# Ledger of designs, part 40: peptides against a protein of PDB entry 4J2C

Target 1, 107 residues: chain A of PDB entry 4J2C
Amino acid sequence: MEDPFFVVKGEVQKAVNTAQGLFQRWTELLQDPSTATREEIDWTTNELRNNLRSIEWDLEDLDETISIVEANPRKFNLDATELSIRKAFITSTRQVVRDMKDQMSTS

## One batch from the design tools (peptide; made by RFdiffusion4, then SolubleMPNN)

Design b2_p16_1_s4 (from b2_p16_1, 6 letters changed)
Fold by OpenDDE base, seed 4:
Order: structure tokens, then sequence, then C-alpha cells
Structure b2_p16_1_s4 (fold): chain B 107 residues (1-107), chain A 16 residues (1-16)
């Protein structure tokens, strides 16, 4: 079986791009009420929150795999650089999600 | 769903 980490990573990256698009629309709607309906604001807000929650869950799953690898190094025999890249992806992606959530919570 | 399948693959690979 091939390691599915990179596949999930790719899907998370796509989800982040989607969330960023929704976030941009969200900010636009709030910045110009004349172009916004309550329905679209609510829809965009809900879609964005759902996407962010989904990303966070996937990141937790990916983070768990790292713990498993570190607990069983000989079983997986992953390169140290590869492991660092995986950790960095999770950390940086969590930061991106947190930044959007922080802005949403203050608005 | 795709997400469910991916989660399943993660479990199968890392918990096998």
Amino acid sequence: as target 1 above (107 residues)
Amino acid sequence: SEREELRKKLREFYYS
C-alpha cells in the first residue's frame, strides 16, 4: 500500500484554497453592504466555517500519523527531511486557518 | 465520500 499522506495533504491544500476564496468573498460582503444580502452572508459564513472545521480535522489526522511514525521509526523508515516537511505543512496550515478564524471572530 | 476513503486509507496504512 502506498502512503496516503501526500494524497490527504493535497486535498487539504485544495480545501485551504477553497476556504481562502470563501474568506475573500466574506470580507467583500462585509465591506460593502450594498452588494450583500443577509442570505449570502450567512451562506458564505457557514460554508467557510464548515471548510475550516474540515481542514482542522484533517490536520489532526495527519498530525496523528506523524506521532505514529515517530513511535515506530523502523516500521516506516521515513527520511528526516520528509518528516520535517510534513510537520511544517501541518504547522503552517494551522496558522493559515487560525488567521482566518481570528478575523471572523472579531467581525 | 472521498474524505471518508482517505481517512480509511490513513487508518489502514498507519495502524496496520
Scores: peptide ipSAE 0.632, ipTM 0.936, DockQ to the pose 0.840; fails the geometry check
Fold by OpenDDE base, seed 3:
Structure b2_p16_1_s4 (fold): chain B 107 residues (1-107), chain A 16 residues (1-16)
Amino acid sequence: as target 1 above (107 residues)
Amino acid sequence: SEREELRKKLREFYYS
C-alpha cells in the first residue's frame, strides 16, 4: 500500500483553496450589505465554517500520523526532509485556518 | 465519501 499522506495533503490543499474563495466572498458580502442577501451570507458562512472544520479535522489526523512515524522510524523509514515538509504543511495550514477563523470571530 | 475513504486509508496504513 502506498502512503496516503500526500493524497490527504492534496485534498486539504483543495479545501484550503475553497475556503479562501468562500472567505473572500464572505468578506465582500459583509463589506457591502446592499449587494448581499441573508441567504447568501448564511450559505457562505456555513460553507466556510464547514470547510474550515474539515481542514482542522484532517490536520489532526495528519498530525497523528507524524507522531506514529516518529515513534516507529524503522517501520516507515521516512527521511528527515520528508518529515519536515509534512510538519511544515500542518503548521502553515493551521495558521491559514486560524487567520480566517480569527477574522470571522471578530466580525 | 472520498474523505471517509481517505481517513480509512490513513488508518490502514499507519495503524496496521
Scores: peptide ipSAE 0.630, ipTM 0.935, DockQ to the pose 0.846
Fold by OpenDDE base, seed 1:
Order: C-alpha cells, then sequence, then structure tokens
Structure b2_p16_1_s4 (fold): chain B 107 residues (1-107), chain A 16 residues (1-16)
C-alpha cells in the first residue's frame, strides 16, 4: 500500500486554494453591500467555514500521522527531510487558515 | 466521500 499522505496533502492544498477564493469573495461582499445579496453572503460564508473546517480536520489527521511515524521510525523508514517537509506543510497551512479565520472574526 | 476514503487510507496505512 502506498503512503496516502501526499494524496491527502494534495487535497488539502486544493481546499486551501478554494478557501482563499471564497475568502476573497467574502471580503468583497462585505466591503461593498451594493453588489452583495444576503443569499450570496450566506452561501459564501457557509462554504468558507465548511472549507476551513475540513482543512483543519485534515491537518489534524496529517499531524497525527507524523506523530505515529516519529513513534515508529523503523516501521515507516521515513527520512528526516521528508518528515520536515510534512511538518512544514502542516505548520504553514495552519497559519494560512488561522489568518483567514482571524480576519473573519474581526469583521 | 473522497475525504472519508482518504481518512480510511490514512488509518489503514498508519495503524496497520
Amino acid sequence: as target 1 above (107 residues)
Amino acid sequence: SEREELRKKLREFYYS
């Protein structure tokens, strides 16, 4: 069986891109009410929140796999470079999500 | 769903 980490990583990356697009639209809708309907605001907000939640969940799962690998180094034989890349992805992605959530909470 | 399948794969791979 192939390590599914990179597949999940790829899906998270796509989800982040989607969330960033939704976030941009969200900001536009709130900044210019004349071009915004309540329906689109609600839809965008809901989609964005759901997307961010999904990302956070996937990141938790990915983070858990890292802990498992570190606890069982001989079983997985993952080199330090690959492990570092995985950790960096989780850290940076969490920050991206946090930034969007912070801006949403202040609006 | 795809996400559920991926979660399953993660569990299968890392807890096997």
Scores: peptide ipSAE 0.633, ipTM 0.936, DockQ to the pose 0.800
Fold by OpenDDE base, seed 5:
Structure b2_p16_1_s4 (fold): chain B 107 residues (1-107), chain A 16 residues (1-16)
Amino acid sequence: as target 1 above (107 residues)
Amino acid sequence: SEREELRKKLREFYYS
């Protein structure tokens, strides 16, 4: 079968874009309470948190695959550059999620 | 769900 890593990576990227949209709306709602209802704030907040949690979960799965590959190099025989790209994706994506979470916790 | 199917594929590919 084909390596599903890039497919999951793509789905995580889409999820990040969705989360960023929700985060923007979340920021807008909190910036001007006069134009926001408590219901929309709560909905947006919950959707955002759920999306971020899902992303983090998927990143854990992707990170585990890297550990498996590194433990079984001859079985998978991945190119070093590709492995580096996979690691970088996980690291950078975790940072993006962390930044949003940090801003939410300080608001 | 799509996520569940993708998780399944990851398990099948990497844990086989």
Scores: peptide ipSAE 0.634, ipTM 0.937, DockQ to the pose 0.810

Design b2_p16_2_s1 (from b2_p16_2, 9 letters changed)
Fold by OpenDDE base, seed 2:
Structure b2_p16_2_s1 (fold): chain B 107 residues (1-107), chain A 16 residues (1-16)
Amino acid sequence: as target 1 above (107 residues)
Amino acid sequence: SKLREELRKYIESLLS
């Protein structure tokens, strides 16, 4: 079966961009409540949470594929560079998500 | 989603 990692990676990247936009709006709404309706705050918060959850879900599956590849190195044609790129993507993306979640939980 | 399903199928194929 074809490796869908790069496709999932692309979708995760899009979701991250969307989440970052929502996060920016979320911060703006909380910084000036007088200019924001509770409805928009709730909508933005929910959309952001859903987006982050989706990203985390995808990252878990991507991470599992890496574990499987590393457990069966002779079965897959992935060099060290590609594997490092995939690992770095997951690690950095998790950090981005974590940063947003941390700010949301402490606000 | 379609993408999630394909990823799960891929993982399952790797474990088979």
Scores: peptide ipSAE 0.235, ipTM 0.791, DockQ to the pose 0.661
Fold by OpenDDE base, seed 1:
Structure b2_p16_2_s1 (fold): chain B 107 residues (1-107), chain A 16 residues (1-16)
Amino acid sequence: as target 1 above (107 residues)
Amino acid sequence: SKLREELRKYIESLLS
């Protein structure tokens, strides 16, 4: 079976961009009541949460693949550079998600 | 999603 990591990575990156847009709108709605309806606030909040949850789910699965590869170094042809890139992507993406979640929870 | 399912299948194949 083909390694789908790069495909999932791309989808996660796309989801992050979407989430960041939703997060920005979320903050704008909360700061300007004149342009905000409760319906849009709720919609934006729900969409944002769903996107963040989806990202976290994908990151969990991607992280699992790394663990498997590290446990079976002779079975997979992944060099240290590629493994490092994958780890860095997961770590940095988790931080981005965490930052948004933290700001949402403190509001 | 389809992609997530494919990833899961891939992971399962690695553990088999």
Scores: peptide ipSAE 0.236, ipTM 0.794, DockQ to the pose 0.665
Fold by OpenDDE base, seed 3:
Formats: C-alpha cells, structure tokens, sequence
Structure b2_p16_2_s1 (fold): chain B 107 residues (1-107), chain A 16 residues (1-16)
C-alpha cells in the first residue's frame, strides 16, 4: 500500500487553518459580547474543539507510522531528511493545537 | 473519513 502521509499531512494542515479561523472568531465573540450570541459562541466552540480533536487523532496516527518506520528501517525507503520533516510537522502542529487549547481552557 | 481509513489500512499493513 502506498504511503498516505503526504495526503494526511495536507488534510491536517487544512484542518489547522480551519481551526485557526474558528479560534479567531471564538476570541472575537468573547472579546465583544455585544456582537455575540450564545448560539454562535457554543457553535464556534464546539466546532473548534471537534476540529482540534480530529487533528490530534490524525497526528497520533501519523506519529505511529513514524515509530513503525523507525523500528523497521530496512523495510521502508525513508531517509533521515524525510523522517525529520515528518517529525517536525507533527511536533509543530501539536504545538499549534496546544496553544489554542491552552487559551480555550483559560477562558 | 476515507482518508483516515486509508491511513489506518496503511498502518495495519505496516504492522502485518
């Protein structure tokens, strides 16, 4: 089976962008209650959380593939550069998600 | 989703 990492990576990136948009709206709604309805706040919050959870799920799966590849270097033709790129993506994306979650938890 | 399913199948293939 073909390695779907790149495709998943792209989808995660799109999901991150969506989450960031939702997060921005979330902050705006909380900053100006006069322009915010409870319905929109709840919807935005739920959509944001769902997106973040989905991203985290995908990252776990991607991380697992890396572990498997590293445990079987002769079975997979991935060089150190590619593995580094994949690891960096997971690490940086987790940080982005964590930052949003941290701000949400303090509100 | 279809993509998640493909990833899971890929992982399973790696573990087989």
Amino acid sequence: as target 1 above (107 residues)
Amino acid sequence: SKLREELRKYIESLLS
Scores: peptide ipSAE 0.231, ipTM 0.790, DockQ to the pose 0.660
Fold by OpenDDE base, seed 5:
Structure b2_p16_2_s1 (fold): chain B 107 residues (1-107), chain A 16 residues (1-16)
Amino acid sequence: as target 1 above (107 residues)
Amino acid sequence: SKLREELRKYIESLLS
């Protein structure tokens, strides 16, 4: 079966970009209440949370594939460099998500 | 999601 990792990675990256845009708008709305409606704040917040949850879900699945490969290095001939890239992607993406979630939880 | 399903199938194949 074909390895779909790069495809999922692409979808996660798109979701991150979307989330970052929503997060930017979210911060703007909270910084200038005079130009913000409760409806837009709620919509933006919900969309942002949905995207973040989707990303986290995909990262868990991607992380599972890495765990399986690392447990069976001879069965799956993934290059060490490729494996490192995959792990780095998950780690860095989790950090991006964490940063946004931390700011949302303190607002 | 079709993509998520494909990934799950892939994971299952790895575990089989």
Scores: peptide ipSAE 0.234, ipTM 0.792, DockQ to the pose 0.676

Design b2_p16_2_s2 (from b2_p16_2, 8 letters changed)
Fold by OpenDDE base, seed 1:
Structure b2_p16_2_s2 (fold): chain B 107 residues (1-107), chain A 16 residues (1-16)
Amino acid sequence: as target 1 above (107 residues)
Amino acid sequence: SKLREELRKYIEYKLS
């Protein structure tokens, strides 16, 4: 059976890109209310929140796989380099999500 | 989701 980590990683990355676009629009809408409708603000906000939540959920699953691999090294053939790459992806992605969430909570 | 299920199945397979 193939390791689906890279597939999930790809989907998370796409979701991050989407969230970043939504976040940018969210920022624009709030910076100039005269050019924004309440409907678009609400839609953008909701889509962004949903997207971020989805990412966080996927990251939890990915992070759990890391823990499982580390606890069962004989059953998984991942070298230290690959494991580090996966950890780095999760860490950096969580930071990106956190930054957006922090700004949303501040505004 | 499909991918979430695939992750679960993969881990389950490896741990079995």
Scores: peptide ipSAE 0.465, ipTM 0.877, DockQ to the pose 0.879; fails the geometry check
Fold by OpenDDE base, seed 2:
Order: C-alpha cells, then sequence, then structure tokens
Structure b2_p16_2_s2 (fold): chain B 107 residues (1-107), chain A 16 residues (1-16)
C-alpha cells in the first residue's frame, strides 16, 4: 500500500492557497468598508474560518502519523530526512494558519 | 474524508 502522506500534503497545500486568497479578500474588505457589503464580509469570513478549521484538522491527522511512525520505526520506510521534511511541513503550515487566525482575532 | 480514511487505512495496514 502506498503512503498517502504526500497526497494529503498536496491537498493541504491547495487548501492553504485557497485560505490565503480568502484572507487577502477578507483584509481588503475590512480595510475599506465603503467598498464592501455585509454579505460579502460574512461569506468571506465564514469560508475562511471553515477552510482554516479543515486545514487544522488535516494537520492533526498528519501530526498523529508522525508520532505513530516514530513509535514504530521498523514498520515504516522513512529516514530522518523524510521525517524532518514532514515535521517541517506541519510546523510551517500551522504557523501560516496561526498567523491568519491571529490577524482575524485582532480585527 | 477520503484522504483521511486512506491515512487511517495505511497506518492500520503498516501496524498489522
Amino acid sequence: as target 1 above (107 residues)
Amino acid sequence: SKLREELRKYIEYKLS
């Protein structure tokens, strides 16, 4: 059976790109209220929050797989480099999500 | 989701 981590990683990356687009629009709408409708603000906010939650959920699953692999190294064909790459992806992606969430909470 | 299920199946397969 093929390791699906890279597929999930790819989907998370796509979701991050989508969230970043929504976040950009969100910031634009709130930066200049005169050019924004309440409907678009609400829609954008809800879509952004939903996407961020989805990403966080996927990251939790990926993070759990790391713990399982580290607890059972002989059952997985992953070297230190690959594990480092996977950990770095989860850490950096969580930071990207956290940055967006922090800005949303202060606006 | 489909991918989440695939992750679970893969892990269970490897641990079996």
Scores: peptide ipSAE 0.461, ipTM 0.876, DockQ to the pose 0.850
Fold by OpenDDE base, seed 5:
Structure b2_p16_2_s2 (fold): chain B 107 residues (1-107), chain A 16 residues (1-16)
Amino acid sequence: as target 1 above (107 residues)
Amino acid sequence: SKLREELRKYIEYKLS
């Protein structure tokens, strides 16, 4: 059976890109209220929250796999470099999400 | 989701 980690990673990366686009639009709408409608603000905010939640959910699943692999190294035999790459991806992606959420909570 | 299920099945397979 093939390791689906890279597929999930790809989905997370796509969701991050989508969220970043929504976040950019969100900031633009709030910076110039004269050109923004409440409907677009609400839609953008909702879509952004949904994407961020989806990312966080996937990261939790990926993080759990890391724990399982580390607890059963002989059953997975993952290269140390690959394991580090997976950990770094989760950590850095969580930071990207956190940064967006922090800015949303202070606006 | 489909991918979550695949991930779960993969882990179960490796642990079996």
Scores: peptide ipSAE 0.462, ipTM 0.876, DockQ to the pose 0.856
Fold by OpenDDE base, seed 3:
Structure b2_p16_2_s2 (fold): chain B 107 residues (1-107), chain A 16 residues (1-16)
Amino acid sequence: as target 1 above (107 residues)
Amino acid sequence: SKLREELRKYIEYKLS
């Protein structure tokens, strides 16, 4: 059985890209009220929040997986480099999500 | 999701 981490990682990255697009639109709608309808604002906001929640959920699962791997090194043949890459992905992605959430909460 | 389930199954398999 192959490690599905990279597949989940890909899914998370796609969700991040989608969220970033939605976030950009969200900011545009707020910056130009003349082009913003309540319907689009609500739709964009909801889609963005849903994507962010999905990402956070997946990151929790990935993070748990890393903890399990570290606790069972003999059962998982992951070298230090790969493990570091996975940790870095989770850390950086959490930061990206946090930045968007912070801006949304303060707007 | 399907991928989350696959992840859990993989971990379960490796820990077995």
Scores: peptide ipSAE 0.464, ipTM 0.876, DockQ to the pose 0.854

Design b2_p16_2_s3 (from b2_p16_2, 7 letters changed)
Fold by OpenDDE base, seed 5:
Structure b2_p16_2_s3 (fold): chain B 107 residues (1-107), chain A 16 residues (1-16)
Amino acid sequence: as target 1 above (107 residues)
Amino acid sequence: SSLLEKLREYIESLLS
């Protein structure tokens, strides 16, 4: 069986892009109240929160895989470089999600 | 997700 991490990584990145699109719309709606309805604001906010929550859960699962690999280095053919790349992806993605969440909480 | 499940399956297969 082939290591599917890179495929999972790609899907998480796609989810982040979707969230960023929703976040942009959320920002636009709040910046121009004349073109915004409460219904669209609520819909966009809910969709954004749901997407962010899903991403966070995926990152937790990915983080767990890192811990498992680190605890069993002999069973996984992953060098330090690859492991660092995976860790960096999780860390940077968490930061992207956190930034959006922080701005939403500051609404 | 199905892909995450595949990842878990992959890991478990190597741990066993």
Scores: peptide ipSAE 0.419, ipTM 0.872, DockQ to the pose 0.859
Fold by OpenDDE base, seed 3:
Structure b2_p16_2_s3 (fold): chain B 107 residues (1-107), chain A 16 residues (1-16)
Amino acid sequence: as target 1 above (107 residues)
Amino acid sequence: SSLLEKLREYIESLLS
């Protein structure tokens, strides 16, 4: 079986892109109320929050895989570079999610 | 997700 981590990364990034699209719409709706309905604002807000929560859960799961790999170095042929890439992905993605959440909480 | 499950399966296969 091939290591599917890089595929998972792609799917998580796709989810982030979706969230970013929702976030953009969310900001647009709030910036121009004349083009927004309460229903769309509520839907967009809830959909965005749900997506962000899902991403956060996925990141927690991915983070656990890092711990497992690090605890079993003989069973996983991953060098320091690969582990660093995986860790960096989780860290940077968490930051992207956090940035959106912070902006939502301040409005 | 399905892919996360595949990742879990991959990890478990190497741990067992």
Scores: peptide ipSAE 0.409, ipTM 0.869, DockQ to the pose 0.853
Fold by OpenDDE base, seed 4:
Structure b2_p16_2_s3 (fold): chain B 107 residues (1-107), chain A 16 residues (1-16)
Amino acid sequence: as target 1 above (107 residues)
Amino acid sequence: SSLLEKLREYIESLLS
């Protein structure tokens, strides 16, 4: 069986892109009331938060898998470089999500 | 997700 981690990464990356699109629309709606309805603001806000929550859950699950791999190095053919790449992906993605959440909490 | 489930299945298979 092939390691599906890179496929999962792609899925999470796609989810982040979707969230970023929703975030952009969210900011536009709040910046220009003439183009915004309460319904669209609420929809966009809820969709964005749901997407961010889903991403955060996926990252937590991915982080757990890394912990399992690190606890069982002999069972997994992963070198330090590969583990570093996986950890960096989680860290950087968490930061992207955090940045959006921080801006939402201050608006 | 289904992909995360596949990842878990992969890990479990190697732990067995």
Scores: peptide ipSAE 0.423, ipTM 0.873, DockQ to the pose 0.907
Fold by OpenDDE base, seed 2:
Structure b2_p16_2_s3 (fold): chain B 107 residues (1-107), chain A 16 residues (1-16)
Amino acid sequence: as target 1 above (107 residues)
Amino acid sequence: SSLLEKLREYIESLLS
């Protein structure tokens, strides 16, 4: 079996892109309330929150897998560069999610 | 997700 991390990474990236699209729409709806229905605002808000929560859960699980790999270096044979890439992905993605959540919480 | 489960299975297979 090959390491499926890069495939998981890709799916998380797609989820982030989807969330960013929802976030953009959320922002647009709040900026122009005259054209926004309460139903669309609620739907977009809930959909966005659900997506962000799902991403956060995936990141937590990915973070755990990294910890397992680091605890068993001889079994996985990942070099420092690959581990750095994986850690950077989780860190940067977590930041992107956090930024959206922060903006939502201040509204 | 199913992909995360695949990742877990991969890790578990190497740890066994």
Scores: peptide ipSAE 0.426, ipTM 0.875, DockQ to the pose 0.867

Design b2_p16_2_s4 (from b2_p16_2, 7 letters changed)
Fold by OpenDDE base, seed 2:
Structure b2_p16_2_s4 (fold): chain B 107 residues (1-107), chain A 16 residues (1-16)
Amino acid sequence: as target 1 above (107 residues)
Amino acid sequence: SENLEKLREYIESLLS
């Protein structure tokens, strides 16, 4: 059985891209309230929150897999470089999500 | 997700 981590990684990356698009629209709507409907603001906000929450959930699961691999190094054929890449992905993605959440909370 | 489930199954298979 092939390691499906890269497939999950791709899904998370896609979700991040979607969230970033929603975030951009969210900022645009808030920057010009006169041209924004409440319905679109609410929809965009909810979609964005849902996407971010989903990403965070996936990152928690991915982080758990890293811990399991590190606890059982002899059962998994992953070198330090690959583990570092996976950890970096989780860390950087969490930062991207955090940045969006921080901006939403201060608005 | 389905792929996350597959990842969990993959890990469990190697731990068995």
Scores: peptide ipSAE 0.559, ipTM 0.916, DockQ to the pose 0.925
Fold by OpenDDE base, seed 4:
Structure b2_p16_2_s4 (fold): chain B 107 residues (1-107), chain A 16 residues (1-16)
Amino acid sequence: as target 1 above (107 residues)
Amino acid sequence: SENLEKLREYIESLLS
């Protein structure tokens, strides 16, 4: 079978995009109370947190696959470039999630 | 997710 990593990567990227949209709305609601209801704030906050947690969980699984590949290099046809791309994706995505979480915790 | 499961299956198939 073919390597499903890129498919999972795509799902995570989509989840990040969704989270970023929710984060933007979250910011708007908190900065302009006249346009915000408690219901929407709560909904947006919960949806955002759920998305972020889901992303973090997926990243943990992806990170584990990298560890397995690195521990068994002869069983996987991954060159250094592909492995670097996968690692960079996880690192950068974690940073994006962390940035949103940090802003939420300070607001 | 289903795709994560497929990824795990893929990994397992190559490790076996």
Scores: peptide ipSAE 0.563, ipTM 0.917, DockQ to the pose 0.903
Fold by OpenDDE base, seed 3:
Structure b2_p16_2_s4 (fold): chain B 107 residues (1-107), chain A 16 residues (1-16)
Amino acid sequence: as target 1 above (107 residues)
Amino acid sequence: SENLEKLREYIESLLS
């Protein structure tokens, strides 16, 4: 079986892009109430929160996989470079999610 | 997701 990490990574990246789109709309709705309905605000907010939560859950799973790989180096033929890329992805993605969450919590 | 499940299966297969 081929390592499906990169596929999952792609899915998470896509989810982040979706969340960023929702976040952009969320900010637009809050910045110009005259063009926003409460229904769209609520929908966008809920969708955004759900997406962010889903991403966070996926990142936890991905993070666990790294721990398993590092604990079993003889079973997983991954070099330091690949592991670093995976770790960096999780770290940077968590930061992106955190930034959106922080802005939402202050609004 | 399905792919995340595949990832888990992949890991489990190598740990076995």
Scores: peptide ipSAE 0.559, ipTM 0.916, DockQ to the pose 0.903
Fold by OpenDDE base, seed 5:
Structure b2_p16_2_s4 (fold): chain B 107 residues (1-107), chain A 16 residues (1-16)
Amino acid sequence: as target 1 above (107 residues)
Amino acid sequence: SENLEKLREYIESLLS
């Protein structure tokens, strides 16, 4: 059976890109209130929050897989480089999500 | 997602 991690990683990356697009629009709407409607602000905010929540959920699952692999190194045969890549992906993605959430909560 | 489920199945298969 093929290791599906890279496929899930790709899905999360795509979700991050989508969230970043929504975040950019969210920022634009707040920067120019004269062109922003409450409806679009609400829609964008809700879509963004939903995407961020989904990403966080997937990251938790991915993080769990890393813990399992580390607890059973002989069963999965992942080298240190691959494991580091997976950890770095989760860490960096969490930071990206956190940055967007922090800015949303500050506004 | 379906792929996340596949990942779980993959993990379980190797743990068994």
Scores: peptide ipSAE 0.560, ipTM 0.916, DockQ to the pose 0.918

Design b2_p16_3_s1 (from b2_p16_3, 11 letters changed)
Fold by OpenDDE base, seed 4:
Structure b2_p16_3_s1 (fold): chain B 107 residues (1-107), chain A 16 residues (1-16)
Amino acid sequence: as target 1 above (107 residues)
Amino acid sequence: KRKELREQLRKFYYDE
């Protein structure tokens, strides 16, 4: 059976890109209220928040897989480099999400 | 698709 980690990782990456696009639009709408409708602001905000929550959930699942691998090293036989890459991906992606959330909460 | 991916994760990592 193929390890599905990379597939989920790819989906998370896509979701991050989508969220970043929504975040950019969100920023633009708030930057120029004269060109923004409350409807679009609300839609964009909700879509962005939903995407961010989905990413966070997927990251939790991915993070749990790492814990499982570390608890069962012989079963999975992942090298240290790959494990480090997986951990780094989760950490960096969480930071990207956190940065967007922080900016949304302060605006 | 997300549900399927979650199921794949479960099968790969949690099943003996």
Scores: peptide ipSAE 0.576, ipTM 0.921, DockQ to the pose 0.882
Fold by OpenDDE base, seed 3:
Structure b2_p16_3_s1 (fold): chain B 107 residues (1-107), chain A 16 residues (1-16)
Amino acid sequence: as target 1 above (107 residues)
Amino acid sequence: KRKELREQLRKFYYDE
């Protein structure tokens, strides 16, 4: 069986790109209310929140896999570089999500 | 697809 970590990682990356697009639109709508309808604001906000929640959930799953690997390293035989890359991805992606959430909460 | 990917993670990392 092939390690599905990179597949989930790829899907998370796609979700991040989608969220960033939604976040940009969300910012534009709030920046110029004259161009915004309540319907689009609500839709964009909900889609963005759902997308961010999905990303956070996937990151938790990915983070758990790292804990499993570290608890039984010989079973998975991942080198330190690969493990470091996986950890860095989770850390950096969480920061990206956090930045968007922080801006949404202060609006 | 997300559900399927979660299942793949479970099978790979939790199954002996």
Scores: peptide ipSAE 0.579, ipTM 0.922, DockQ to the pose 0.830
Fold by OpenDDE base, seed 5:
Structure b2_p16_3_s1 (fold): chain B 107 residues (1-107), chain A 16 residues (1-16)
Amino acid sequence: as target 1 above (107 residues)
Amino acid sequence: KRKELREQLRKFYYDE
């Protein structure tokens, strides 16, 4: 069986790109209320929050796989560099999500 | 797809 980690990683990356687009539109709508409808603001806000929640959920699953590998190194025999890359991806992606959430909570 | 991917992770990392 092929390791599905990279497939999930790819889906998370796509979700991040989608969230960043929604975040940009969210920012634009709130900066100029005269060009924004309540309906679009609500839709954009809900879609953005749903995307961010999905990303966080997937990151938890990916992080759990790392814990399993570290607890059973001989079973999986992953390269140290590969493991480092996986950890870095989770850390950096969590930061990206946190930055968007922080800006939303202070607006 | 997301549900299927979660299941694949479970099978690969837990069911062995």
Scores: peptide ipSAE 0.579, ipTM 0.924, DockQ to the pose 0.791
Fold by OpenDDE base, seed 1:
Structure b2_p16_3_s1 (fold): chain B 107 residues (1-107), chain A 16 residues (1-16)
Amino acid sequence: as target 1 above (107 residues)
Amino acid sequence: KRKELREQLRKFYYDE
């Protein structure tokens, strides 16, 4: 069985890209009410929140795998460079999500 | 898809 980490990572990255697009539209809709319908605002807001929640959930799962690998190094024999890349991905992605959530909470 | 991926993580990392 192959390590599914990279597959989940890929799905998280797709969700991040989607969320960033939704966030941009969310910002545009709230900045210019004349171009915004209540339906689109609600849809965009809900989709954005759902995507962010999904990302956060997956990041928790990915973060747990890091702990498991570090607790059982002989079982997984993960390359140190790869482990660093995995950690960096989780850290940077959490920051991206946090930035969007912070801006949404300010509005 | 997401459910399956979570299951794959569980199987791989917990050997269950």
Scores: peptide ipSAE 0.578, ipTM 0.922, DockQ to the pose 0.738

